# Peptides against a protein of PDB entry 3JWR: the designs that were tried, part 223

Target 1, 323 residues: chain A of PDB entry 3JWR
Amino acid sequence: TRELQSLAAAVVPSAQTLKITDFSFSDFELSDLETALCTIRMFTDLNLVQNFQMKHEVLCRWILSVKKNYRKNVAYHNWRHAFNTAQCMFAALKAGKIQNKLTDLEILALLIAALSHDLDHRGVNNSYIQRSEHPLAQLYCHSIMEHHHFDQCLMILNSPGNQILSGLSIEEYKTTLKIIKQAILATDLALYIKRRGEFFELIRKNQFNLEDPHQKELFLAMLMTACDLSAITKPWPIQQRIAELVATEFFDQGDRERKELNIEPTDLMNREKKNKIPSMQVGFIDAICLQLYEALTHVSEDCFPLLDGCRKNRQKWQALAEQ
Target 2, 298 residues: chain A of PDB entry 3JWR as posed
Amino acid sequence: TRELQSLAAAVVPSAQTLKITDFSFSDFELSDLETALCTIRMFTDLNLVQNFQMKHEVLCRWILSVKKNYRKNVAYHNWRHAFNTAQCMFAALKAGKIQNKLTDLEILALLIAALSHDLDHRGVNNSYIQRSEHPLAQLYCHSIMEHHHFDQCLMILNSPGNQILSGLSIEEYKTTLKIIKQAILATDLALYIKRRGEFFELIRKNQFNLEDPHQKELFLAMLMTACDLSAITKPWPIQQRIAELVATEFWEQGDQVGFIDFVCTQLYEALTHVSEDCFPLLDGCRKNRQKWQALAEQ

## One batch from the design tools (peptide; made by RFdiffusion4, then SolubleMPNN)

Design b2_p17_4_s4 (from b2_p17_4, 9 letters changed)
Fold by OpenDDE base, seed 4:
Structure b2_p17_4_s4 (fold): chain B 323 residues (1-323), chain A 17 residues (1-17)
Amino acid sequence: as target 1 above (323 residues)
Amino acid sequence: MEEERRRLIEAFGLEDP
């Protein structure tokens, strides 16, 4: 395709030029081509292209395939969300120095997972999918969408000309896929809620050890969630804009819940409760986000900008809630 | 504090059905 030719022939700017190591990164000004170029740079600077002998054209095709399999009619859970998740992962690995704590296969898996974690998202949560009796709800009992996202990820990875993992040994391939699956599934916030207590307790007791396979898996799950929620850490103007996108998508779901399911939506998804957004954001930060970024910062102090951003945005939302 | 957090989590629909 023309887009593949353009991408494959383009000079990829440095990470510095692209500012993709910055926790404050914004994609708002970037074209789709530029987001793809950023993605190539992430793979390159993490040494994934070299270490796993990725063909440039194959990587380009894979990136474009991933992008293509995000829906354009979804307000928030689209390619830009996935791209921002991956960028946060890249920043956490590089600027946050998490790279030094992980294997190359784990890094490979996390980057693929970040880009793929919401593939074919439909703009509705698992509860809606279940209550609407969607065919996907018949296939999976829990984390319905996350299983679907992984299936889409696997489909793309195995598609002709998209096989960026072809340079891996059989064992490396199996390991990578296992980590990708676990990472994508971990983005179900319901699972995060179930598991985070163990992580926080290990940190609190100074017993956290990445050499323990179980704790490693737990950390990767927490890191995925931290990147998935990273919009809450962005500079205030970016945070506000993303919050508007989230609200739009949630209200769209709420409208559908009223119309299609004949149910009253929760305040979070109720357009009539838009005045509660600031207070709900404060609640979300307190209930979900703060402890996670605190714990992540304990693992690597260089991740502090995420925590600092979250705290600053809490203050901003609180100020709005008091008006 | 924990009770408040729990209530918020429930309100956000973050509990398994």
Scores: peptide ipSAE 0.036, ipTM 0.756, DockQ to the pose 0.328
Fold by OpenDDE base, seed 3:
Parts: structure tokens; sequence; C-alpha cells
Structure b2_p17_4_s4 (fold): chain B 323 residues (1-323), chain A 17 residues (1-17)
């Protein structure tokens, strides 16, 4: 395609030029082509292209395929969300110094997972899928959409001309897919809530050890969530705009819940309760976000900008809640 | 706590994994 030709022929700017190492990064001003260039740079600077012998055209095609498999009519859970998740992962690995703690296969898996974790997202949560008796709810009892996202990821990875993992050994391939699956499934916040206590306790007791395979898996799950939620850490103008996108999508679901399921939506998804957004954001930060970024900062102090951003945004949301 | 988990799941429209 013309798009593929343009991407494959383009000179990829440095990570410094693209500012993709910054935790404060925003994609709002970037074209789709520029987001793809950023993604290439992430793979290159993490040594994934060289170490796993990726063909440039195949990587370009894969990126464009992933992008194409996000829906444009979904307000938040679209390509830009996946891209921002991957950018946060890249920043955490580079600026946050987490790269030094992980294997190349783990890094490869995390980056693929970050880009793929919401593939074909429909703008509705698992609860809606379940309550609507969608066919996917018959295949999976829990983490319905995350299983679907992984299935989509696997489909793309195995599609002709998109096989970025073709340079891996069979064992490396199996390991990578296992980690990708675990990482995508970990983006189910219900699973995060279930598992986070173990992670926080290990940190609190100073018993956290990445040499332990179970703790490594746990850390990768927490890191995925930290990147998935990273919008809450962004500078206030960026945070506010992203929060509006999230609210739009949630309200769209609430509207569908009323129309299609004949149910009253929760406050979070109720368009009539927009005035509750600031207080709900404070609650979300306190209940879900703060401890995660505190723990992540404890693993690597260079991740502090994520925690600092989260704290600053809590203050901003609290101020709005008091008006 | 399981109670906290339940409250969060309900508040954010999540399902149990």
Amino acid sequence: as target 1 above (323 residues)
Amino acid sequence: MEEERRRLIEAFGLEDP
C-alpha cells in the first residue's frame, strides 16, 4: 500500500527528536505516520530489530496492521491509546531504567503486548459484553475482551507479511507468546485488583526479587497496568483531555446500556452525572493508581515522574471536585 | 481486602477474573 511504502521509506527520527523517552509525552499533535515512526524507533532503540532480526518492511506492515485493527469510532480505546501505552512502556524501560531489569524477550513481549492489548476494542467493558450475551461471552467467562485482544494479536502476528517474530527460535517464540498473553490478560483491572496486594506486600517487606519467576511475572503484569493507566500521570492539560475521551466512551456505553439492555448505567457511565467526574477521578486515583506508581517507583526510582504526575493530577481533580 | 475489591469492581463496572 501507499501507506506502507511511505512508512518503510521514511527516515526514522531519533527518540530524542520524537520525545518518546519523556513521561510527559503527548501524541495529540502527531499524525498516524508519526505514531508509526515512533513505534519503529521504540523497537529499534530497545534493540529488538537487531536482536531478533526483524525485517524493516515486515515491522512496518505489522505496525500498520495493528493500527488498522483498532476501531476509529471508539473514543478512547483506539490506536492512540495503544500507542500511548507503548510509549509509556518505552519511557519506563529507558528513562525509568527498567530495561536493565528485564530480558530481551520480556521487553519484546511487553512492547508487542502494549501495542496489541486493546485490539478490536468495541468501546464497552467486559460487563457489557457479558450482559449483552455477546458470542465472546460464550467463549470466555472472565477477561472476555482481553482474551479477544490476544486472539487478535495472535492473528496479526501470524498473518502473511506481518510475522515480526519469524527470526525467533521455537522456544523464544513460545516464551514470547506466553508473556504477551499474560501481559494482555493483566490489563483486566479486575485481575490487577486481585493481584496487586501481593506485589505491594513484597515491596513493603523489601522481599521483591525479579530473579524469582513468579515475582517477575507479577511485576510484568503491574508494569502493563501502570502503562495502561498512564494517562492519569500526564501533565494536567493532557490528562484533562484524555479524561474527556474516557468519559465520552463511558457515556456512550451508558447510553447503549439504557437503549439496548434497558438498564440504568452506573455513575461512571451516566451522561447525566458529568458533574461527578472530578470526584470519581479522585476516587480512581486513590483506589487504583497511587499505590501502583508508588510501588513502581520503589522498584525503580527513575519512574518517579509517573507518581509525581499522578499526585499532581489528584490535586487538580480534587480542586475541581470542591467547586 | 475482598470487600475493597468488590467495591472497586462495582464502582468501575469490572467483572471478576
Scores: peptide ipSAE 0.037, ipTM 0.751, DockQ to the pose 0.340
Fold by OpenDDE base, seed 5:
Formats: C-alpha cells, sequence, structure tokens
Structure b2_p17_4_s4 (fold): chain B 323 residues (1-323), chain A 17 residues (1-17)
C-alpha cells in the first residue's frame, strides 16, 4: 500500500527528537505516520529489531496492521491508547531503567502486548459484554475482551507479511506468546485487583525477587497495568483531555445500557452524573493507582515521575471535587 | 479485603474473575 511504502521509506527520527523516553509524552500533535515512526524507534532502541532479526518492511506492515485493527469510532480504547501504553512501557524500560531487569524476550513480549492489548476494542467493558449476551461471552468466562484482544494479536502476528517473530526459535516463539498472553490478560483490572495484594506484600516485606519466575510474572502484570493506566500520571492538561475521552466512552456505554439493556448505569457511566467525575477520579486514584506507582517506584526509583504525576493529578481532581 | 474488592468491582463496573 501507499501507506506502507511511505512508512518503510521514511527516516525514523531519534528517540530524543520524538521525546518517547519522556513520561510526560503526549501523542495529541502526532499524525498516524508519526506514531508508526515512534513505534519503529521503540523496537529499534530496545534492540529488538537487531536481536530478533526483524525485517524492516515486515515490522512496518505489522505496525500498520495493528493500527488498522483498532476501531476509529471508539473514543478512548483506540490506536492512540495502545500507542500511549507502549510509549509508557518504552519510557519505563529506558528512563525508568527497567530494561536492565528483564530479558530480551520479556521486553519483546511487553512491547507487542502493549501495542496489541486492546485490539478490536468495542468501547464497552466486560460487564456489558456479559450482560448483553454477546457471542464473545460464550467463548470466555472471564476477561472476555482481553482474550479477544490476544486472539486478534495472534491473528496479526500470523498474517502474511506481518510475521515479526519469524526470526525466533520455536522455543523463543512459544515463550514470547506465553508472555504476551499473560500481559494482555493482566490488563483486566479485575485480575489486577485480585493479584496486586501479593505484589504489594512482597514489596512491603522486602521479599520481592525478580529471579523468582512467579514474582517475575507478577511484576510483568503489574508493569502492564501501570502502563495501561499511565494517562493518570500525565501532566494535568493531558490528563484532563484523556479523562474527557474516557468519560465519553463510558457515557456512550451507559447510554447503550439504558437503551439496549434497560438498566440504570453506574455513576461512572452515567452522563447525568458528569459532575461527579472529579470525586470519582480521586476515588480511582486512591483505590487503584497510587499503591501501584508507589510499588513500581520501589522496584525502580527512576519510575518516580509516574508516581509524582499521579499525586499531582489527585490534587487537581480533589480541588475540582471541592468546588 | 473481600469487601474492598467487591466495592471496587461495583464502582468501576468490573467483572468478578
Amino acid sequence: as target 1 above (323 residues)
Amino acid sequence: MEEERRRLIEAFGLEDP
């Protein structure tokens, strides 16, 4: 395609020029082409292209395929969300120095997972999928959408001309897919809530050890969640704008819940309760976000900007809630 | 812990795994 030709021929700017190592990064000003260029830079600077012998054209095609399989009519869970998740992963690996704690296969898996974790997202949560008796709810009992996202990821990875993992051995390929699946499934917040206590307790007791395979898996899950939620850490103007996109998508679901399911939506998805957004954001930060970024900072102090951003945004939301 | 989990599930429309 013309798009592929343009991307494959383009000079890829440095990570410094693209500012993709910054935790404060924003994609708002970037074209789709520029987001693809950023993605190429992430793979290159993490040594994934070289170490796994990726063909440039294949990587370009894969990126465009991933982007194409996000829906344009979804307010928040679109390509830009996936791209920002991957950028946060890149920043956490580089600026946060987490790359030094992980294997190349783990890094490869995490980056692919971050870009792929919401593929074909439909702008509704698992609860809606279950309650609407969608066909996907018959295939999976839990983490319905996350299983679907992984299936989409696997489909793309196996599509002609998109096989970025073709340079891996059979064992490396299997390992990578396992980690990708675990990472995508970890983005189900219900699973995060279930598992986070173990992680926090290990940190609290100073017993956390990445050499333990179970603890490694747990850490990768927590890191994925930290990147997935990273909008809450962004500078206030960026956070506010993203919160509006999230609210738009949630309200669209709430409207559908009223119309299609004849149920009253929860406050979070109720357009009539828009004035409660600030207090709900404070609650979200306190209940879900703060301890995660605190724990991540304990693993790597260079991740402090994420925690600091989260704290600052809590103060901003609290101030709005008091008005 | 179980009560907190339930509260979060209800508040954010999460499924119970």
Scores: peptide ipSAE 0.034, ipTM 0.755, DockQ to the pose 0.348
Fold by OpenDDE base, seed 2:
Structure b2_p17_4_s4 (fold): chain B 323 residues (1-323), chain A 17 residues (1-17)
Amino acid sequence: as target 1 above (323 residues)
Amino acid sequence: MEEERRRLIEAFGLEDP
């Protein structure tokens, strides 16, 4: 395609020029081409292209294929969300110095997972999929969409001309796919809620050890969630804009719940209760976000900007809730 | 505080811890 030709021929700017190492990064001003260039830079600067012998054209095609398999009519869970998740992962690995704590295969898997974790998202949560008796709900009982996202990820990775993992040994390939699957499934917040207590307790007790395979898996899950939710850490203008996108998608679901399922939506999904957004954001930060970024900062102090951003946004939302 | 967090988690459509 013309898009592939343009991307493959383009000079990829440095991470510094693209600002993709910054926790404060915003994609708002970036074209789709620029987001793809950023993604190439992430793979390159993490040494993934070199270490796993990725062909440039194949990587370009893969990135464009991933982007294409996000829906354009979904307000939040689209390519830009996936891209921002991956950028946060990159920043956490580089600026947050987590790269030195992980294997190359884990890093490869996390980056692929971050970009792929919401593939073909339909703008509705697992509860809606289940209640609407969608065909996907017949295939999976739990984490319905996350299983679907992984299936889409696997499909793309195995598609002709998109096989960025072709340079891996059979064992490396198997390991990478396992980690990708685990990482994508970990983005189900229901699973995060179930597992986070173990992580926080390990941190609290000073017993956290990445050399333990179980704790490593747990950490990767927590890191994925931290990147997935990273919009809450962004500078206030960025946070506000993303919160609007989230609200739009949630309200769209609520409207569908009324129309298609004949149910009253929860406050979070209810367009008529938009005035509760600030207080709900405070609640979300307190219930879900703060402890995660605190724990992550304990693993790597260089991740503090995520925690600091989350705290600052809590204050901003609280001020709005008090008006 | 724990009960409040539980209620918030429920409100966001998440499973209880």
Scores: peptide ipSAE 0.038, ipTM 0.757, DockQ to the pose 0.302

Design b2_p17_5_s1 (from b2_p17_5, 7 letters changed)
Fold by OpenDDE base, seed 1:
Structure b2_p17_5_s1 (fold): chain B 323 residues (1-323), chain A 17 residues (1-17)
Amino acid sequence: as target 1 above (323 residues)
Amino acid sequence: SEFDEKLAQLESFKISL
């Protein structure tokens, strides 16, 4: 395609030029081409292209295929969300110095997972999928969308000309797919809530050990969630804009719940309760975000900007909730 | 309690996000 030709021929700017190592990164001013260039840079600077012998054209095609399999009519859970999740992963690996704690296969899997974790997202949550009796709800009992996202990821990875994992051994391939699956499934906040207590307790007791395979898996899940939620850590103008996108998508679901399911939406998805957004954001930060970024900062102190950003945004949301 | 409120919020966010 013309898009593939343009991407494959383009000079890829440095990570410094693209600012993709910054926790404060914003994609708002970036074209779709520039987001793809950033993605190439992430793979290159993590040594994934070299270590796994990726062909440049195949990587370009894969990136464009991933981007194409996000829906344009979804306000938040689109390519830009996946791209920002991957950028936060890249920043956590580089600036947060987590790269040195992980294997190349784990890094490869996390980056693929971050880009792929919401593939074909429909702008509705698992609860809506269940209540609407969608065919996907018959295939999966839990983490319905996350299983679907992984299936889409696997489909793309196996598609002709998109096989970025073709340089891996059979065992490396199996390991990578296992980690990708686990990482995508970890983006179900239900699983995060279920597992986070074990992680926080290990940190609190100073018993956390990345050499333990189970604890490694747990850490990768927590890191994935930390990147997925990273909008809450962004500079206030970025945070506000992303919160508007999230609210738009949730209100669209609430409107569909009224129309299609004849139910009253929850406050979070109720367009008439827009004035509750600031207080709900404070609740979200306190209940879900703060402790995660605190724990991540204990694993790597260089991740502190995520925690600091989260704390700053809590203050901003609290100030709005008091108006 | 503050804890119970946070727990209730967690359950709400668990389903919504």
Scores: peptide ipSAE 0.025, ipTM 0.677, DockQ to the pose 0.269
Fold by OpenDDE base, seed 2:
Formats: structure tokens, sequence, C-alpha cells
Structure b2_p17_5_s1 (fold): chain B 323 residues (1-323), chain A 17 residues (1-17)
């Protein structure tokens, strides 16, 4: 395609020029081409292109294929969300110095997973999919969408001209796919809530050890969630704009719940309760986000900007909730 | 209890994200 030719021929700017090492990064001013260039830079600077012998054209095609398999009519869970998740992963690996704690296969898997974790997202949650008796709900009992996202990821990775993993051995390939699957499934917040207690307890007791395979898997899951939720850590103007996108998507689901399912939506998905967004954001930060970024900062102190951003946004949302 | 309210909030957030 013309898009592929343009991307493959383009000079890829440095990570410094693209600011993709910054935890404060925003994609709002970036074109789709620039987001793809950023993605190439992430693979390159993580040494993934060299270490796994990726062909530049294949990587470009894969990135464009991933981007194409996000829906354009979804307000939040689109390519830009996946891209921002991957950028946060890149920043956590580089600026947060987590790269030094992981294997190249783990890094490869995490970056692919971050970009792929919401593929073909429909702008509705697992509860809606289940209640609407969608065909996907017949295939999977739990983490319905996350299983679908992984299936889409696997389909793309195996598609002709998109095989960015062709340089891997059979064993490396199997290992990478296992980690990708685990990482994508970990983005189900229901699983996060079930597992986070173990992670926080290990941190609290100073018993956390990345040399333990189970603890490594647990950490990768927590890191994926931290990147997936990273919008809450962004500078306030960025946070507000992303919160509006999330609210738009949730309200669209709530409108569909009323119309299609004859169900009164929850406050978070109820357009009529828009005035509760600030207080709900405070609740979300306290219940889900703060302890995660605290624990992540204990693993790597260089991740502190994520925690600091989350704390600052809590104060901003609290101030709005009091008005 | 404060714990039950937090759990209910957590469950509501589980459903939404």
Amino acid sequence: as target 1 above (323 residues)
Amino acid sequence: SEFDEKLAQLESFKISL
C-alpha cells in the first residue's frame, strides 16, 4: 500500500526527538504516520529489531496491520490507546530502567502485547458482551475480550508479510507467545484485582524476587496494567482529555444498555450522571491506581513520575469533586 | 463496612475497565 511505502521509506527520528522516553508523553499532536514511526523507534531502541533479525518492511507492515485492526468508531479503545500503552511500556523500560530486569524475549512480548492488547475492541466491556449473548461470550467464559484480543494478535503475527517473529527459534517463539497471551489476559482488570494482593504483599515484605518465575509472571502482569492505565498519570490537560474519551465510550455503552438490553446503566456509564465523573475518578485512583504505581516505584524508583502524576491528578479530580 | 464499600467500588470498576 501507499501507506506502507511511505512508512518504510521514512527516516525514523530519535527517541529524544519523538519524546517517547517521557512519562509525560502525549500523542494528541501526532499523525498516524508519526505514531507508526514512534513504534518503529521503540522496537529499534529496545534492540528488538537487531536481536530478533526483524526485516524493516515486515515490521512496518505489522505495525500498520495492528493499527488497521483497531476500530475507528470507538472513542477510547482504539489505536491511540494501544499506542499510548506501548509508549508507557517503552518509557518504563527505558526511563524507568525496567529493561535491565527483563529478558529480551520478555521485552519483545510486552511491547507486542501492549500494542495488541485491545485489538478489535468494540467499545463495550466483558459484562456487556456476556449480557448481550454475543458470539464471543460462547467461546470464552472469562476475560472474553482479552481472549479475543490475543486471537487477533496471533492472527496478525501469522499473516503473510507480518511475521515479525520469523527470526526466532521455535522455542523462543513459543515462549514469546506464552508471555504475550499472559500479558494481554492480564489487562482484564478483574484479574488484576484478584492478583494484585500477592504482588503488593511481596513488595511490602521485601520478598519480591524477579528470579522466581511465578513472581516474574506476576510482575509482567502488573506492569501491563500499569501501562494500560497510564492515562491517569499524565499531565492534567492530557488526563482531562483522555477522561473525556473514556466517558464518551462508557456513555455510548450505557446508551446501548438502555436501548438494546433494557438495563439502567451504572453511574459510570450513565450520561445523566456526568457530574459524578470527578468523584468517580478519585475513587478509581484510590481503589485501583495508587497502590499499583507505589508498588511499581518500589521495584524501580525511576518509575516515580507515574506515581507522582497519579497523585497530582487525584488532587485535581478531588478539587473538581468539591465544587 | 468501609471495606464492603471499597469492595463494591472495586467491583464497579472491574466491570467498567
Scores: peptide ipSAE 0.022, ipTM 0.634, DockQ to the pose 0.265
Fold by OpenDDE base, seed 3:
Structure b2_p17_5_s1 (fold): chain B 323 residues (1-323), chain A 17 residues (1-17)
Amino acid sequence: as target 1 above (323 residues)
Amino acid sequence: SEFDEKLAQLESFKISL
């Protein structure tokens, strides 16, 4: 395609030029082409292209295929969300110095997972899928959408001309897919809530050890969530704009819940309750975000900007909640 | 309680995100 030709022929700017190592990064000013260039740079600077012998054209095609399989009519859970998740992962690996703690296969899997974790997202949560009796709810009992996202990821990875993993051995390929699956499934916040206590306790007791395979898997899950939720850490103007996109998508679901399911939406998804957004954001930060970024910062102090951003945004939301 | 509010928020977010 013309898009592929343009991407494959383009000079890829440095990570410094693209500012993709910054935790404060924003994609708002970037074209779709520039987001794809950023993604190429992430793979290159993590040594994934070299170490796994990726063909440039295949990587370009894969990126464009992933981007194409996000829906344009979804307010938040679109390509830009996946791209920002991957950028946060890249920043955590580079600026946060987590790269030095992980294997190349783990890094490869995390980056693919971050880009793929919400593929074909429909702008509705697992609860809506269950209540609407969607066919996916018959295939999967829990983490319905996350299983679907992984299935979409696997489909793309195996599609002709998109096989970025073709340079891997059979064992490396199996390991990578296992980690990708685990990482995508870990983005179900229900699973995060279930597992986070173990992670926080290990950190608190100074017993956290990345050489333990179980603790490694736990850490990768927590890191995925930290990147997935990273909008809450962004500079206030960026955070506000992203929160508006999230609210828009949630309100769209709430409107569908009323119309299609004849149910009253929760306050979070109720357009009539938009005045509660600031207090709900404070609650979200306190309930979900703060401890995660504290624990992540304990694993790597260079991740502090995520924690600092989260704390600053809590103050901003609290001030709005008091008006 | 602060715990109950946090739990309610957790449940709300489990459903929403």
Scores: peptide ipSAE 0.025, ipTM 0.680, DockQ to the pose 0.273
Fold by OpenDDE base, seed 5:
Structure b2_p17_5_s1 (fold): chain B 323 residues (1-323), chain A 17 residues (1-17)
Amino acid sequence: as target 1 above (323 residues)
Amino acid sequence: SEFDEKLAQLESFKISL
């Protein structure tokens, strides 16, 4: 396509020029082409292109295929969300110095997973899919969308001209797919809530060890969640704008819940309760976010900007909740 | 493996740009 030709021929700017190492990064000013260029830079600077012998054209095609398989009519869970998740992963790996704690296969899997973790998202949560008796709810009992996202990821990875993993051995390929699957499934907040206590306890007791395979898997899951939720850490103007996108999508679901399912939406999904957003954001930060970024900062102190951003945004939301 | 079975099911899928 013309888009592929344009991307493949383009000069890829440095990570410094693109500011993709910054935890404060925003994609709002970037074109779709620039987001694809940023993504190429992430793969290159993580040594994934070199180590796994990726062909430039194949990587370009894969990126464009991933981008194309996000829906444009979804307010938040679109390509920009996936791109921002991947950028946070890149920043955590580079600026947060987590790269030195992981294998190249783990890094490869995490970056692919971050970009792919919400593929074909429909702008509704697993609860809506279950209650609407959607065909996907018949295939999977839990983490319905996350299984679908992984299926979409696998479809793209195996599509002609998109095989960025063709340089891997059979064993490396299987290992990578396993980690991708686990990482995508880890973005189900229900699984995060279930598993996080083990991670926090290991940190609290100073028993955390990345050489333990189970603890490694747990850490990768927590890191994925930290990147997926990273909007809450952004500078206040960015955070506020993203919160509006999230609220838009949630209210659209709530409107559909009323119309299609004849149910009263929860406060989070209820357009009529927009005035509760600030207090709900404080509650979300306290219940879900703070402990995660605290624990991540204990693993790597260079991740502190994520924690600091989260704390600052809590203060901003609290001030709005008091008005 | 579950991956090999899934790959076989997805062989017909193509992503167009």
Scores: peptide ipSAE 0.021, ipTM 0.597, DockQ to the pose 0.023

